# Peptides against a protein of PDB entry 4Z5W: the designs that were tried, part 142

Target 1, 305 residues: chain A of PDB entry 4Z5W
Amino acid sequence: IPDVFLELNKLWYFSAQSNLFNGEMPRSLSNSRSISLLSLRNNTLSGQIYLNCSAMTNLTSLDLASNSFSGSIPSNLPNCLRLKTINFAKIKFIAQIPESFKNFQSLTSLSFSNSSIQNISSALEILQHCQNLKTLVLTLNFQKEELPSVPSLQFKNLKVLIIASCQLRGTVPQWLSNSPSLQLLDLSWNQLSGTIPPWLGSLNSLFYLDLSNNTFIGEIPHSLTSLQSLVSKENAVEEPSPDFPFFKKKNTNAGGLQYNQPSSFPPMIDLSYNSLNGSIWPEFGDLRQLHVLNLKNNNLSGNIP

## One batch from the design tools (peptide; made by RFdiffusion4, then SolubleMPNN)

Design b2_p21_6_s4 (from b2_p21_6, 9 letters changed)
Fold by OpenDDE base, seed 5:
Structure b2_p21_6_s4 (fold): chain B 305 residues (1-305), chain A 21 residues (1-21)
Amino acid sequence: as target 1 above (305 residues)
Amino acid sequence: ALSKLKNVTFNPESGFLTTFE
């Protein structure tokens, strides 16, 4: 990308996604005072990520996903006082989340999906201080770590949590019960064990639950048949979606189905590929807003109601 | 009882969510 952005003093939006741009990010772009939305997604950009946050006072969204950047996660990003959305998916950092992210009050949406992030305990301990954090995507990180169950973790405003395909051990963490606004939970493709906790059915805004491909045991909690968002059309306040799309993937290398907004996901309960036993509750028939029910590859018995 | 769910897909292929293509 040419270093000509100093002349573009009124540049508000720059999207150069899905091109073949290589080399470093232009210094003039990293110092742009006018830019609000920056997307360089799906290129071959390299070097370290550096943004002059003191200059980039209008930056609200940053998508650098699927690039060949290296080095550390930029610790100065919290100084970008208007920065809300960050997509760093598929950038191989091999790093922990910086401690400076405790001060990232503008942050609303963060993705590190497949970014070689390490230490899930430190990551969650840091990110819980982001009071405006609504969307957190940590898929394909933390390989074989333990999902922390520390009850002191609090994500009060969290709406979308995706920590899939990490081979995480542990149980469904009780600290998620402190997230009453949770709408979407994906903990699929892990090594999570124990029972599915009944308090999941108290998450009145939860319309998408994926616990598939784990080692859960016991019965399906009856409380899942009373998920309020699936019984009735709540007026889902259309909250601003993240500025990055989601992809539902069967495999890491497969093309995913694109979803531009979390509200575009079909209301779903996926408990498939576990060791769940007991019966299918007849009261699943009362989930009038449900679009997908996946219970396959379990140890369920009795009659289909 | 599940017959009340007129527009439900049962047991599709599973897949996890990401933010990259």
Scores: peptide ipSAE 0.559, ipTM 0.944, DockQ to the pose 0.917
Fold by OpenDDE base, seed 3:
Structure b2_p21_6_s4 (fold): chain B 305 residues (1-305), chain A 21 residues (1-21)
Amino acid sequence: as target 1 above (305 residues)
Amino acid sequence: ALSKLKNVTFNPESGFLTTFE
């Protein structure tokens, strides 16, 4: 990308996604005072990510996903006082979340999907301090780590949590019960074990639950048949969605189905590919807002109701 | 009875969520 942005004093939005741009990020972009939305997703940009947060006072959204950037996660990003959304998916950092992210009060939506992030315990301990964090995507990181069950973890404003395909060990963590506004939970494609906790059915806003491809045992919690968001149309206040799209993928190499906002996901319970036993609850029939029910490849018995 | 669920897809292919294409 040519370094020609210095004279663009009115550059509010720059999108150059899905091009063939190579080399480093232009310094004129890294110092832009006017830019609010920056997307360079799906390019071949390289080098270190550097943003002059003292200059970039209008930056609200940053999408650098699917680039060949290297080095550390920029620890100065919390100094971008208006920065709300960050997509760093598929950037291979091989790093931990910076401690400076404890101070990232402007942050509302963060994705590190497939970014070679390490130490999930440290990541969650840091990110819990982001009081405005509503969307957290950590898919394809933390390979074979243990999902922390520390009851002190609190994500009070969390609406979307996606930590899929990490081969994570452990159980469904009770600290998720401290997220009463949780709408979407994807913990699929892990090695999570134990029983599915009944308190998941108390998450009244939870309309999308994916626990598929784990090692869960025991019965399906009957409380899942009483998920309020799936029984009745809650007038969920349409909160601003992340500026980055989501993709539902079968694997890392498959094309994903694109969803522009979490509200575009079909209401779903996916418990497939576990070791769940017992019966299918007839009361699943009362989930009038449900669009997808996946219970395949379990040890369920009895009659289909 | 699950037959009450008129607009439900049963047992589709599973897939995980990401933010990259």
Scores: peptide ipSAE 0.573, ipTM 0.946, DockQ to the pose 0.895
Fold by OpenDDE base, seed 2:
Structure b2_p21_6_s4 (fold): chain B 305 residues (1-305), chain A 21 residues (1-21)
Amino acid sequence: as target 1 above (305 residues)
Amino acid sequence: ALSKLKNVTFNPESGFLTTFE
């Protein structure tokens, strides 16, 4: 990308996604005072990510996903006082989340999906201080770590939590019960164990639950048959979606189905590929808003109701 | 009882969510 952005004093949106751009990010772009939305997703950009947050006073959204950037996560990003949305998916950092992210009060949506992030305990301890954080995507990180169950963890405004395909150990963490606005939970493709906790059915806004491909045991909590978002069409207030799309993938190398907004996900309960036992609750028939029910490859018994 | 769910897909292929293509 040529270093010509200093002359573009009215540039508020720059999208150069899905091109063949290589080399470093232009310094004039890293110093742009006018830019609000920056997307360089799916290129071959390299080097260290540097943003002059003191200059970039209008920056609200940053998508650098699927690039060849290297080095540390930029610790100065919290100084970008209007920065809300960050997509750093598929950037190989091999790092922990910076301690400076405790001060990231503008942050609403963060993705590090497949970014070689380490230490999930430190990551969650830091990110709980982001009071405006609504969307958190940490898929394909923290390989074989333990999902912390520390009850002091608190994500009050969290709506979307995705921590899939990490080979995480542990149980469904009780600190998620402190997130009453949770709409979407994906903890699929891990090594999570224990029982599915009944308090998940108290998350009145939860319309998408994926716990598939784990080692859960015991019965399906009957409280899942009373999820309010799946019983009635409460008009979920269309909150501002992240400025980055989501992809549902069968594996890391497959093309994904694209979803532009969390509200575009079909209402779903997926508990497939576990060790769940007991019967299928007849009251699943009362979930009038449900679009997908997946219970396959479990130890369930009795009749299909 | 599940027959009440006229527009539900049962037991599709599972897949996890990401933010990259």
Scores: peptide ipSAE 0.557, ipTM 0.944, DockQ to the pose 0.891
Fold by OpenDDE base, seed 4:
Structure b2_p21_6_s4 (fold): chain B 305 residues (1-305), chain A 21 residues (1-21)
Amino acid sequence: as target 1 above (305 residues)
Amino acid sequence: ALSKLKNVTFNPESGFLTTFE
């Protein structure tokens, strides 16, 4: 990418996604005072990510996903006082989340999906201080770690939590019961165990639940048949979605189905590929807003109601 | 009872969510 952005005093939006750009990010772009939205997703950009947050006073959205960037996560990003959305998916950092992210009060949406992030305990302990954090995507990190169940963790404003395909051990963490605004939970493709907790059915805004491909045991909580978001057509408040798309994938290398907003996900309960037993509750028939019910490959018995 | 669910897909292929293509 040419280093010509210093003259572009009115550059508000720059999207050069899905091109063949290589080399480093231009210094003029890293110092742009006018840019609000920067998307360089799906290129071959390399080197260290550096943003001059003192210059980039209008930066609100940053998508650098699927590039060949290396080194540390930029610890100065919290100094970008208007920066709300960050997509660093598929950047190989091999790092922990910086302690400076405790001060990242502008942050609303963060993705490190497949970014070689380490230490989930430290990551969650840091990110819980981001009071405006609504969307957190940590898929394909934390290999063989344990999902912390520490009751002190609090994500009060969290709407979307995705921590899939991490080989995580542990149970569904009790601290998620303190996230009453949770709309989407994906903990699929892990090694999570224990029972599915009944308090999940108290998450009135939860319309998308994926616990598939784990080692859960016991009965399906009857409380899941009373999820208010799936019984009634609540007008999902069109909360500002992340400025980055989501992809539903079967594996890391497969093309995913693109979803531009969390609200575009079909209302779903996926409990497939576990060791759940007992019957299918007839009251699942009351979930009139449900689009997908997946209970396959369990130890369920009785009649299909 | 599940027959009350109009336009529900039962037991599709599963997949996890990411933010990369």
Scores: peptide ipSAE 0.570, ipTM 0.947, DockQ to the pose 0.884

Design b2_p21_7_s1 (from b2_p21_7, 10 letters changed)
Fold by OpenDDE base, seed 4:
Structure b2_p21_7_s1 (fold): chain B 305 residues (1-305), chain A 21 residues (1-21)
Amino acid sequence: as target 1 above (305 residues)
Amino acid sequence: MSSFLTTEPSEEELEKRRELL
C-alpha cells in the first residue's frame, strides 16, 4: 500500500479487503486524520499493528482480519476515542487482551475470532469494563481453558456473545443472566457440561441460541418455550450492527453463509449433539417466530409433539 | 452438521485468495 494518505485529507472510507497487499501499513495511513472506516481484511499485511490514536481522531471502524500481522494487541487502541468496531479475526497474536482495554469506552463491537488469544478469565474481567460493548466474538481461542463462572462478571449492554469452538470446560455461566439485552448466544463446539439453566428463558431478546456440540445433560428447560423474542415480533430491537460480517463455519468445505447483520440470522434454538434427556415440550409450538429447532443427537424420548 | 459463528472470512473467500496466489 503506498504512503500517500497524508495527501488524502478528505478520505473518510478506505476499503481494500480481499486483495494481495503485503508489507506493513504505511505510516501516513496509521496517522490519517480523516479516515473513519478502515478495512484491510483478507490481505497479507505484516509487521506490528500500530495506530497513532492522537492523529486518527475520526477512526470509528477497524477491520484488519485475516492478515499476517505479528506482535501484541495494540494497547493504545482505547486512546482512539471514536473507535467503536474492531475486527482482529485470524491475526495470530499469541497474547492476552491488554489491561488498557478496561478504559475502552468507545468500543461497541470486538472480534478476536481465531486470533490465538489466551486467558479467557483475564479477557472477560477486562472487557466487562467496556460499558458500550454490545458484540463480543472470541471463537477459536482459549483452547481447553475453563469458562469462568464468576458471578461478579457483568456485561450489561451485551447483545451478541460468540465463544464457539474453544473446547472450553465448565457450565453455562450465571453472569450471562446480568446481560438482559442478549439477542445472540453461541457457545457451540465446547466441552461445557451440567444442565442448561432455566434463566436462559428469561432473556426476552434472545432469538438465536446455539449450545450444540457440548456435554449438556438433563431435560431441556421448559422456560425456553417462553422466549419472548421467539413468541412475538414486537421485541426485534434493530440496533447498530458491527461494521464486520459474520460467517457460519461448517465442518464441511461447503462455503459459509455471510451475514452482514445479526438480525439476518434465522431465529434458532440449536441444542444438537448433547446428552439431553426427557421429552420435547409441546409448548415449543408457542415459538411462532422460530425458524430452526435442532435437537438432533441427544437422548430425548417420548412423542414428538 | 452443526456449525458455529465466526468473523473470519469463509473458506470460499480464502480459496479465492489462494487461487490468486
Scores: peptide ipSAE 0.432, ipTM 0.856, DockQ to the pose 0.731
Fold by OpenDDE base, seed 2:
Structure b2_p21_7_s1 (fold): chain B 305 residues (1-305), chain A 21 residues (1-21)
Amino acid sequence: as target 1 above (305 residues)
Amino acid sequence: MSSFLTTEPSEEELEKRRELL
């Protein structure tokens, strides 16, 4: 990428996704006063990520996903006072979340999917201080760690939580009951155990639940048949979605479906590939907005209602 | 097979990049 961004003093949006750009980010780009939205996703960019937050006063969205960047996560990002959305997916940091992220009040959407992030306990302890955090994606990190169940963890404004394919141990954490605005939960492809907690059915905005491919036992909580978002047509207030798309990754290298907004996901309950027992509740018939119910590969018995 | 959610580019988006190489 050429070092010409000082001349581009009116450039507000720069998208150069899915190209063959290599080398480092130009210094003029890291100092741009005009850029609000920056996407360099799916390139071969390298070196350390550096942004001059004192210069980049208009930066609101940053997508650097699927690049060959190295080094630590930039600890100065909280100084970018307007930065809301960050996608660092598929960047191999081999690092912990910086302590400075406790002060990241502008942050609304964060992804570190497949970024070799370590220490989930520290990551969640830090990120709970981000009071405006609505979307958190931590898929393919924290390999074989334990998902912390500390009741003091509070994500009051959290709407989307995805921590899939981490081989995480533990149970569904009770601190999620402190997130009453939660709309989407994916904890699939872990080693989570115990029972599915009944308080999940009290999350009135929860329309997408994926607990598939875990080691859950016991019965399906009857409270899941009373999920208000699946019973009634809520006028889904089109809340500001993250500036990065979601992808449904299959275990086969076949292209996953792209979803530009969380609201574009079909309303779903996936409990497949567990050790759940008991019957299917007839009251699943009350979930008139449900598009996908996946209960396959469990120990369920009785009649299909 | 069950699937999980991510924000990494799809294999299709990665293949488009390989076809350009």
Scores: peptide ipSAE 0.449, ipTM 0.845, DockQ to the pose 0.755
Fold by OpenDDE base, seed 3:
Structure b2_p21_7_s1 (fold): chain B 305 residues (1-305), chain A 21 residues (1-21)
Amino acid sequence: as target 1 above (305 residues)
Amino acid sequence: MSSFLTTEPSEEELEKRRELL
């Protein structure tokens, strides 16, 4: 990429995704005063990620996913006072979340999916201070760590939480009950155990629940039949989506479905591939907005209602 | 098989880059 962005005083949007760009990000781009949206996703860019946040006063969205960047997570990103959306998916950091992210008040959407992030406890302890954080994606990190159950963890404005395919141990954490605005929860492909907690049914905005491929035991909590977002349409909060798309990754190399917005997900309960027992509650029939109920590969018994 | 959610670009988007290389 040429080092010409200093002269581009009106450049607001720069998208150069899915090209063959190599080398480092040009210094003039890292100092651009005009750029609001920057996407360099799916290139071969290398070197350290550096952004001059004192210069980049208009930066609102940053997508650097699927590049060959090296080094640390940029600890100065919280100084980018308008930066809302960050996608660092598939950048191998081999790092912890910087402590400076406690001050990241502009942050609304963060993804580190498949970025070799370590220490989930520290990550969640830091990120809970991001009062505007609505979307958090941590899939394919924290391999074999324990999902912290610390009740003091609080994500008040969290709408989307995805921590899939981490081989995480532990239980469904009680601190998620402090997220009453949660719309989407994916904790699939972990080693989570215990029972599915009844308080999940109190999350009135929860329309997408994936707990599949875990080691959950006991009965399906009857409270899931009373999920208000799945009973009626009246509570659909239209919120601004993150600037990055979501993908359903199958364990097969078949192309994942792309979802540009969380609202584009079909309303779903997936509890498949667990050790759940008991019956299917007839009251699942009250979930008039439910598109997908997946209960396969459990120990369920009785009649199908 | 169940799937999980990610923001990692699709294999199609990655393949498009590989076909250009």
Scores: peptide ipSAE 0.451, ipTM 0.863, DockQ to the pose 0.723
Fold by OpenDDE base, seed 5:
Structure b2_p21_7_s1 (fold): chain B 305 residues (1-305), chain A 21 residues (1-21)
Amino acid sequence: as target 1 above (305 residues)
Amino acid sequence: MSSFLTTEPSEEELEKRRELL
């Protein structure tokens, strides 16, 4: 990428995703006063990620996902006072989240999917201080760590939580009950155990629940039949989606469906590939907004209602 | 098969780039 962004003093949106760009980000780009949205996703960019946050006063969205960047996560990003969305998916950091992210009050959407992030306990302890955090994606990190169940963790404004395919141990964490605005939860493809907690059915905005491919036991909690977002239409709050798309990755390399907004996901309960027992509750019939109920590959018995 | 969510570009988006290489 040429070092010409000093001359481009009116450039507000720079989208150069899915190209063949190599080398480092040019210094003039890292100092741009005009750029609000920057996407360099799916390139071969390298070197250290550096942004001059004192210069980049208009930066609101940063997508650097799927590049060959090296080094640490930039600890100065919280100084970018308007920066809301960050996609660092598939950047191999081999790092912990910086302590400076405790001060990241502008942050609304963060993805580190497949970024070799370590220490989930430290990550969640830091990110709980991001009071405006609505979307958190941590898929394909924290290999074989334990999902912390510390009740003091508080994500008050969290709407989308995705921590899939981490081989995480532990149980469904009680601190999620402190997130009453949660709309989408994906904890699939882990080694989570215990029972599915009844308090999940109290999350009145939860329309998408994926707990598939875990080691959950016991009955399906009856409280899931009372999920208000799946009973009635009234709670479809179209909130501003993150500036990055989601992808549904199948374990087979078959083309991942792209979803530009969390609202574009079908209302779903996926409890498949567990060790759940007991019956299917007849009251699942009350979930008039439910599009997908996936209970396959469990130990369920009785009549189908 | 069940699937999980990510913000990593799909293999299709990555393959379009490999076909250009």
Scores: peptide ipSAE 0.444, ipTM 0.854, DockQ to the pose 0.741

Design b2_p21_7_s2 (from b2_p21_7, 9 letters changed)
Fold by OpenDDE base, seed 5:
Structure b2_p21_7_s2 (fold): chain B 305 residues (1-305), chain A 21 residues (1-21)
Amino acid sequence: as target 1 above (305 residues)
Amino acid sequence: MSSFLTTEPSEEELEERRKKL
């Protein structure tokens, strides 16, 4: 990428995703006063990620996903006072989240999906201080770590939580009950155990629940038949989506469905590939907004209602 | 098969780039 962004003093949106760019980000780009949205996703860019946050006063969205960047996560990003959305998916950091992210009050959407992030306890302890954090994607990190159950963790404004395919141990964490605005939860493809907690049915905005491919036991909580977002249409709050798309990755290399916003997901309960027992509750019939109920590959018995 | 969510570009988006290489 040429070092010409000083001349481009009116450039507000720069989208250069899915090209063959190599080398480092040019210094003039890292100092751009005009750029609000920057996407360099799916290139071969390298070197250290550096942004001059004192210069980049208009930066609101940063997508650097699927590049060959090296080194640490930039600890100065919280100084980018308007930066809301960060996609760092598929950047091999081999790092912990910086302590400076405790001060990241502008942050609304963060993805580190498949970024070799370590220490889930530290990550969640830091990110809980991001009061405006609505979307958190941590898929394909924290390999074989334990999902912390620390009740003091508070994500008050969290709407989308995705921590899939981490081989995480532990149980469904009680601190999620402190997120009453949660709309989408994906904890699939882990080694989570215990029972599915009944308090999940109290998350009145939860329309998408994926707990598939875990080691959950016991009965399906009857409280899941009372999920208000799935009973009535009233809670379809179209919220500002993150500036990055979601992808539904199948374990088979069959083309991933792209979803540009969380509201484009079908209302779903996926509890498949667990060790759940007991019956299917007849009151699942009350979930009039439910599009997908996936209970396959469990130990369920009785009659289908 | 069950699937999980990510923000990693799809294999299709990655393959389109590989076909350009």
Scores: peptide ipSAE 0.446, ipTM 0.869, DockQ to the pose 0.747
Fold by OpenDDE base, seed 3:
Structure b2_p21_7_s2 (fold): chain B 305 residues (1-305), chain A 21 residues (1-21)
Amino acid sequence: as target 1 above (305 residues)
Amino acid sequence: MSSFLTTEPSEEELEERRKKL
């Protein structure tokens, strides 16, 4: 990429996804005062990620996903006072979340999906201080770590939490009950154990629940039949979606479905591939908004209602 | 098989880059 962005003093949107760009991000781009949205996703860019946040005063969205960047996560990103959305998916950092992210008040949407992030306990402890954080994607990190159950963890404004395919141990963490605005939870493809907690049914905004491919035992909580978002068509508050799309990754190399916003997901309960027992509650018939109920590959018995 | 959610670019988007190399 040429080092010409100093002259481009009116450039507010730069989109260069899915090209053949190599080398480092040009210094003039890292110092752009005009750029609000920057996407360099799916290139072969290398070197260290550096942004001059004192210069980049208009930066609101950053997508650097699927590049060959090396080094540390930029600890100065919280100084980008308007930066809301960050996609660092498929950048191999081999790092922990910087402590400076405690001060990241502008942050609304963060993805580190498949970024070799380590120490989930530190990551969640840091990110809970991001009061405006609504979307958090940590899929394919923290391999074989324990999902922290510390009750003091608090994500008050969290709407989307995705921590899938981490081989995480532990239980469904009670601190998620402190997230009453949670709309989407994906904890699939882990090694989570214990029972599915009844308090999940108290998350009135929860329309998408994926707990599939874990080691959950016991009965399906009856409280899941009373998930208010699935019983009635509530007015979902139209909040700005993250500027990055979501993908359903299948373990088969078949193309994943793209979802541009969380609201485009079908209302779903997926409890498949667990060790759940007991019956299917007849009151699942009350979930008039439910599109997908997946209970396959469990130890369920009785009649199908 | 169950699927999981990610923001990793699709294999299709990655393949479009690989075909250009």
Scores: peptide ipSAE 0.453, ipTM 0.873, DockQ to the pose 0.724
Fold by OpenDDE base, seed 4:
Structure b2_p21_7_s2 (fold): chain B 305 residues (1-305), chain A 21 residues (1-21)
Amino acid sequence: as target 1 above (305 residues)
Amino acid sequence: MSSFLTTEPSEEELEERRKKL
């Protein structure tokens, strides 16, 4: 990428996704006063990620996903006072979340999906201080760690939480009950155990629940038949619109569907591939907005209602 | 097969890039 961004003093949006760019980010780009949205996703860019946040006063969105960047997560990003959306998916950091992220008040959407992030306890303890955090994606990190159930953890404004395919141990954490605006929860492809907690059915905005491929036992909580977002359309809460797309990764190399917004997800309950027992509640018939109910590969019995 | 959510580019988007290399 040429070092010409100083001359481009009116450049607001720069998207160079899915190209063959190599080398480091140009210094003039890391110092751009005009750029609001920067996407360099799916390139071969290398070196350390450095942004001069004192210069980049208009930066609102940063997508650097699927590049060959190295080193630590840039600890100065909280100084980018307008930076809301960060996608660092598939950047191999081999690091913990910086302590400076406690001060990241502009942050609304963060993804570290498949970024070799370590220490989920520290990550959640730090990120709970991000009062404006609505979307958090931590899929394919924290391999075989324990999902912390610390009751003091609080994500008040969280709408989307995705921590899939981490082989995480533990239970569904009680601190999620402190996120009443939660719309999407994906904890699939872990080693989570215990029962599915009844308080999940009290999350009135929860329209997408994936707990598939875990080790959950006991009955399906009857409270899931009363998920208000799946009963009625009337409570459509403001959707989080991160400036990065979501993808469904299948275990088969068949292309993942792209979802540009969380709203584009079908309303879903997936409890498949667990050890759940008991019957299917007839009151699942009350979930008039439900598009996908997946209960396959459990120990369920009785009649299908 | 159940799928999980991510924000990493699809295998298709990665494969299109690999075909350009």
Scores: peptide ipSAE 0.436, ipTM 0.863, DockQ to the pose 0.724
Fold by OpenDDE base, seed 2:
Structure b2_p21_7_s2 (fold): chain B 305 residues (1-305), chain A 21 residues (1-21)
Amino acid sequence: as target 1 above (305 residues)
Amino acid sequence: MSSFLTTEPSEEELEERRKKL
């Protein structure tokens, strides 16, 4: 990428996704006063990620996903006072989340999906201080760690939580009951155990639940048949979605479905590939907005209602 | 097979890039 961004003093949006750019980010780009949205996703960019937050006063969105960047996570990002959305997916950091992220009050959407992030306890302890955090994606990190169940963890404004395919141990954490605005939960492809907690059915905005491919036991909690978002057509106020798309990764190299907004997901309950027992509740018939019910590969018995 | 959510580019988007190399 040429070092010409100082001359581009009116450039507000720069998208150069899915190209063959290599080398480092040009210094003029890291110092741009005009850029609000920056996407360099799916390139071969390398070196240390550096942004001059004192210069980049208009930066609101940053997508650097699927590049060959190395080194530490930039600890100065909280100084970018307007930065709301960050996608660092598929950047191999081999690091913990910086302590400075406790001060990241502008942050609304964060992804570190497949970024070799370590220490989930520290990550959640830090990120709970981000009062405006609505979307958190931590898929393919924290390999074989324990999902912390510390009741003091509070994500009051969290709407989307995705921590899939981490081989995480533990149970569904009770601190999620402190997130009453939660709309989407994906904890699939872990080693989570115990029972599915009944308080999940009290999350009135929860329309997408994926607990598939875990080691859950016991009955399906009857409270899931009373999920208000699946019973009634709530006018889902289109809240500002993250500036990065979501992908449904299949275990086969077949192209994943792309979803530009969380609202584009079909209303779903996926409990497949567990050790759940008991019956299917007939009151699942009350979930008139439900598009996908997946109970495949469990120990369920009785009649199908 | 169950699937999980991510924000990494799809294998299709990665393959399109590979075909340009």
Scores: peptide ipSAE 0.441, ipTM 0.856, DockQ to the pose 0.745

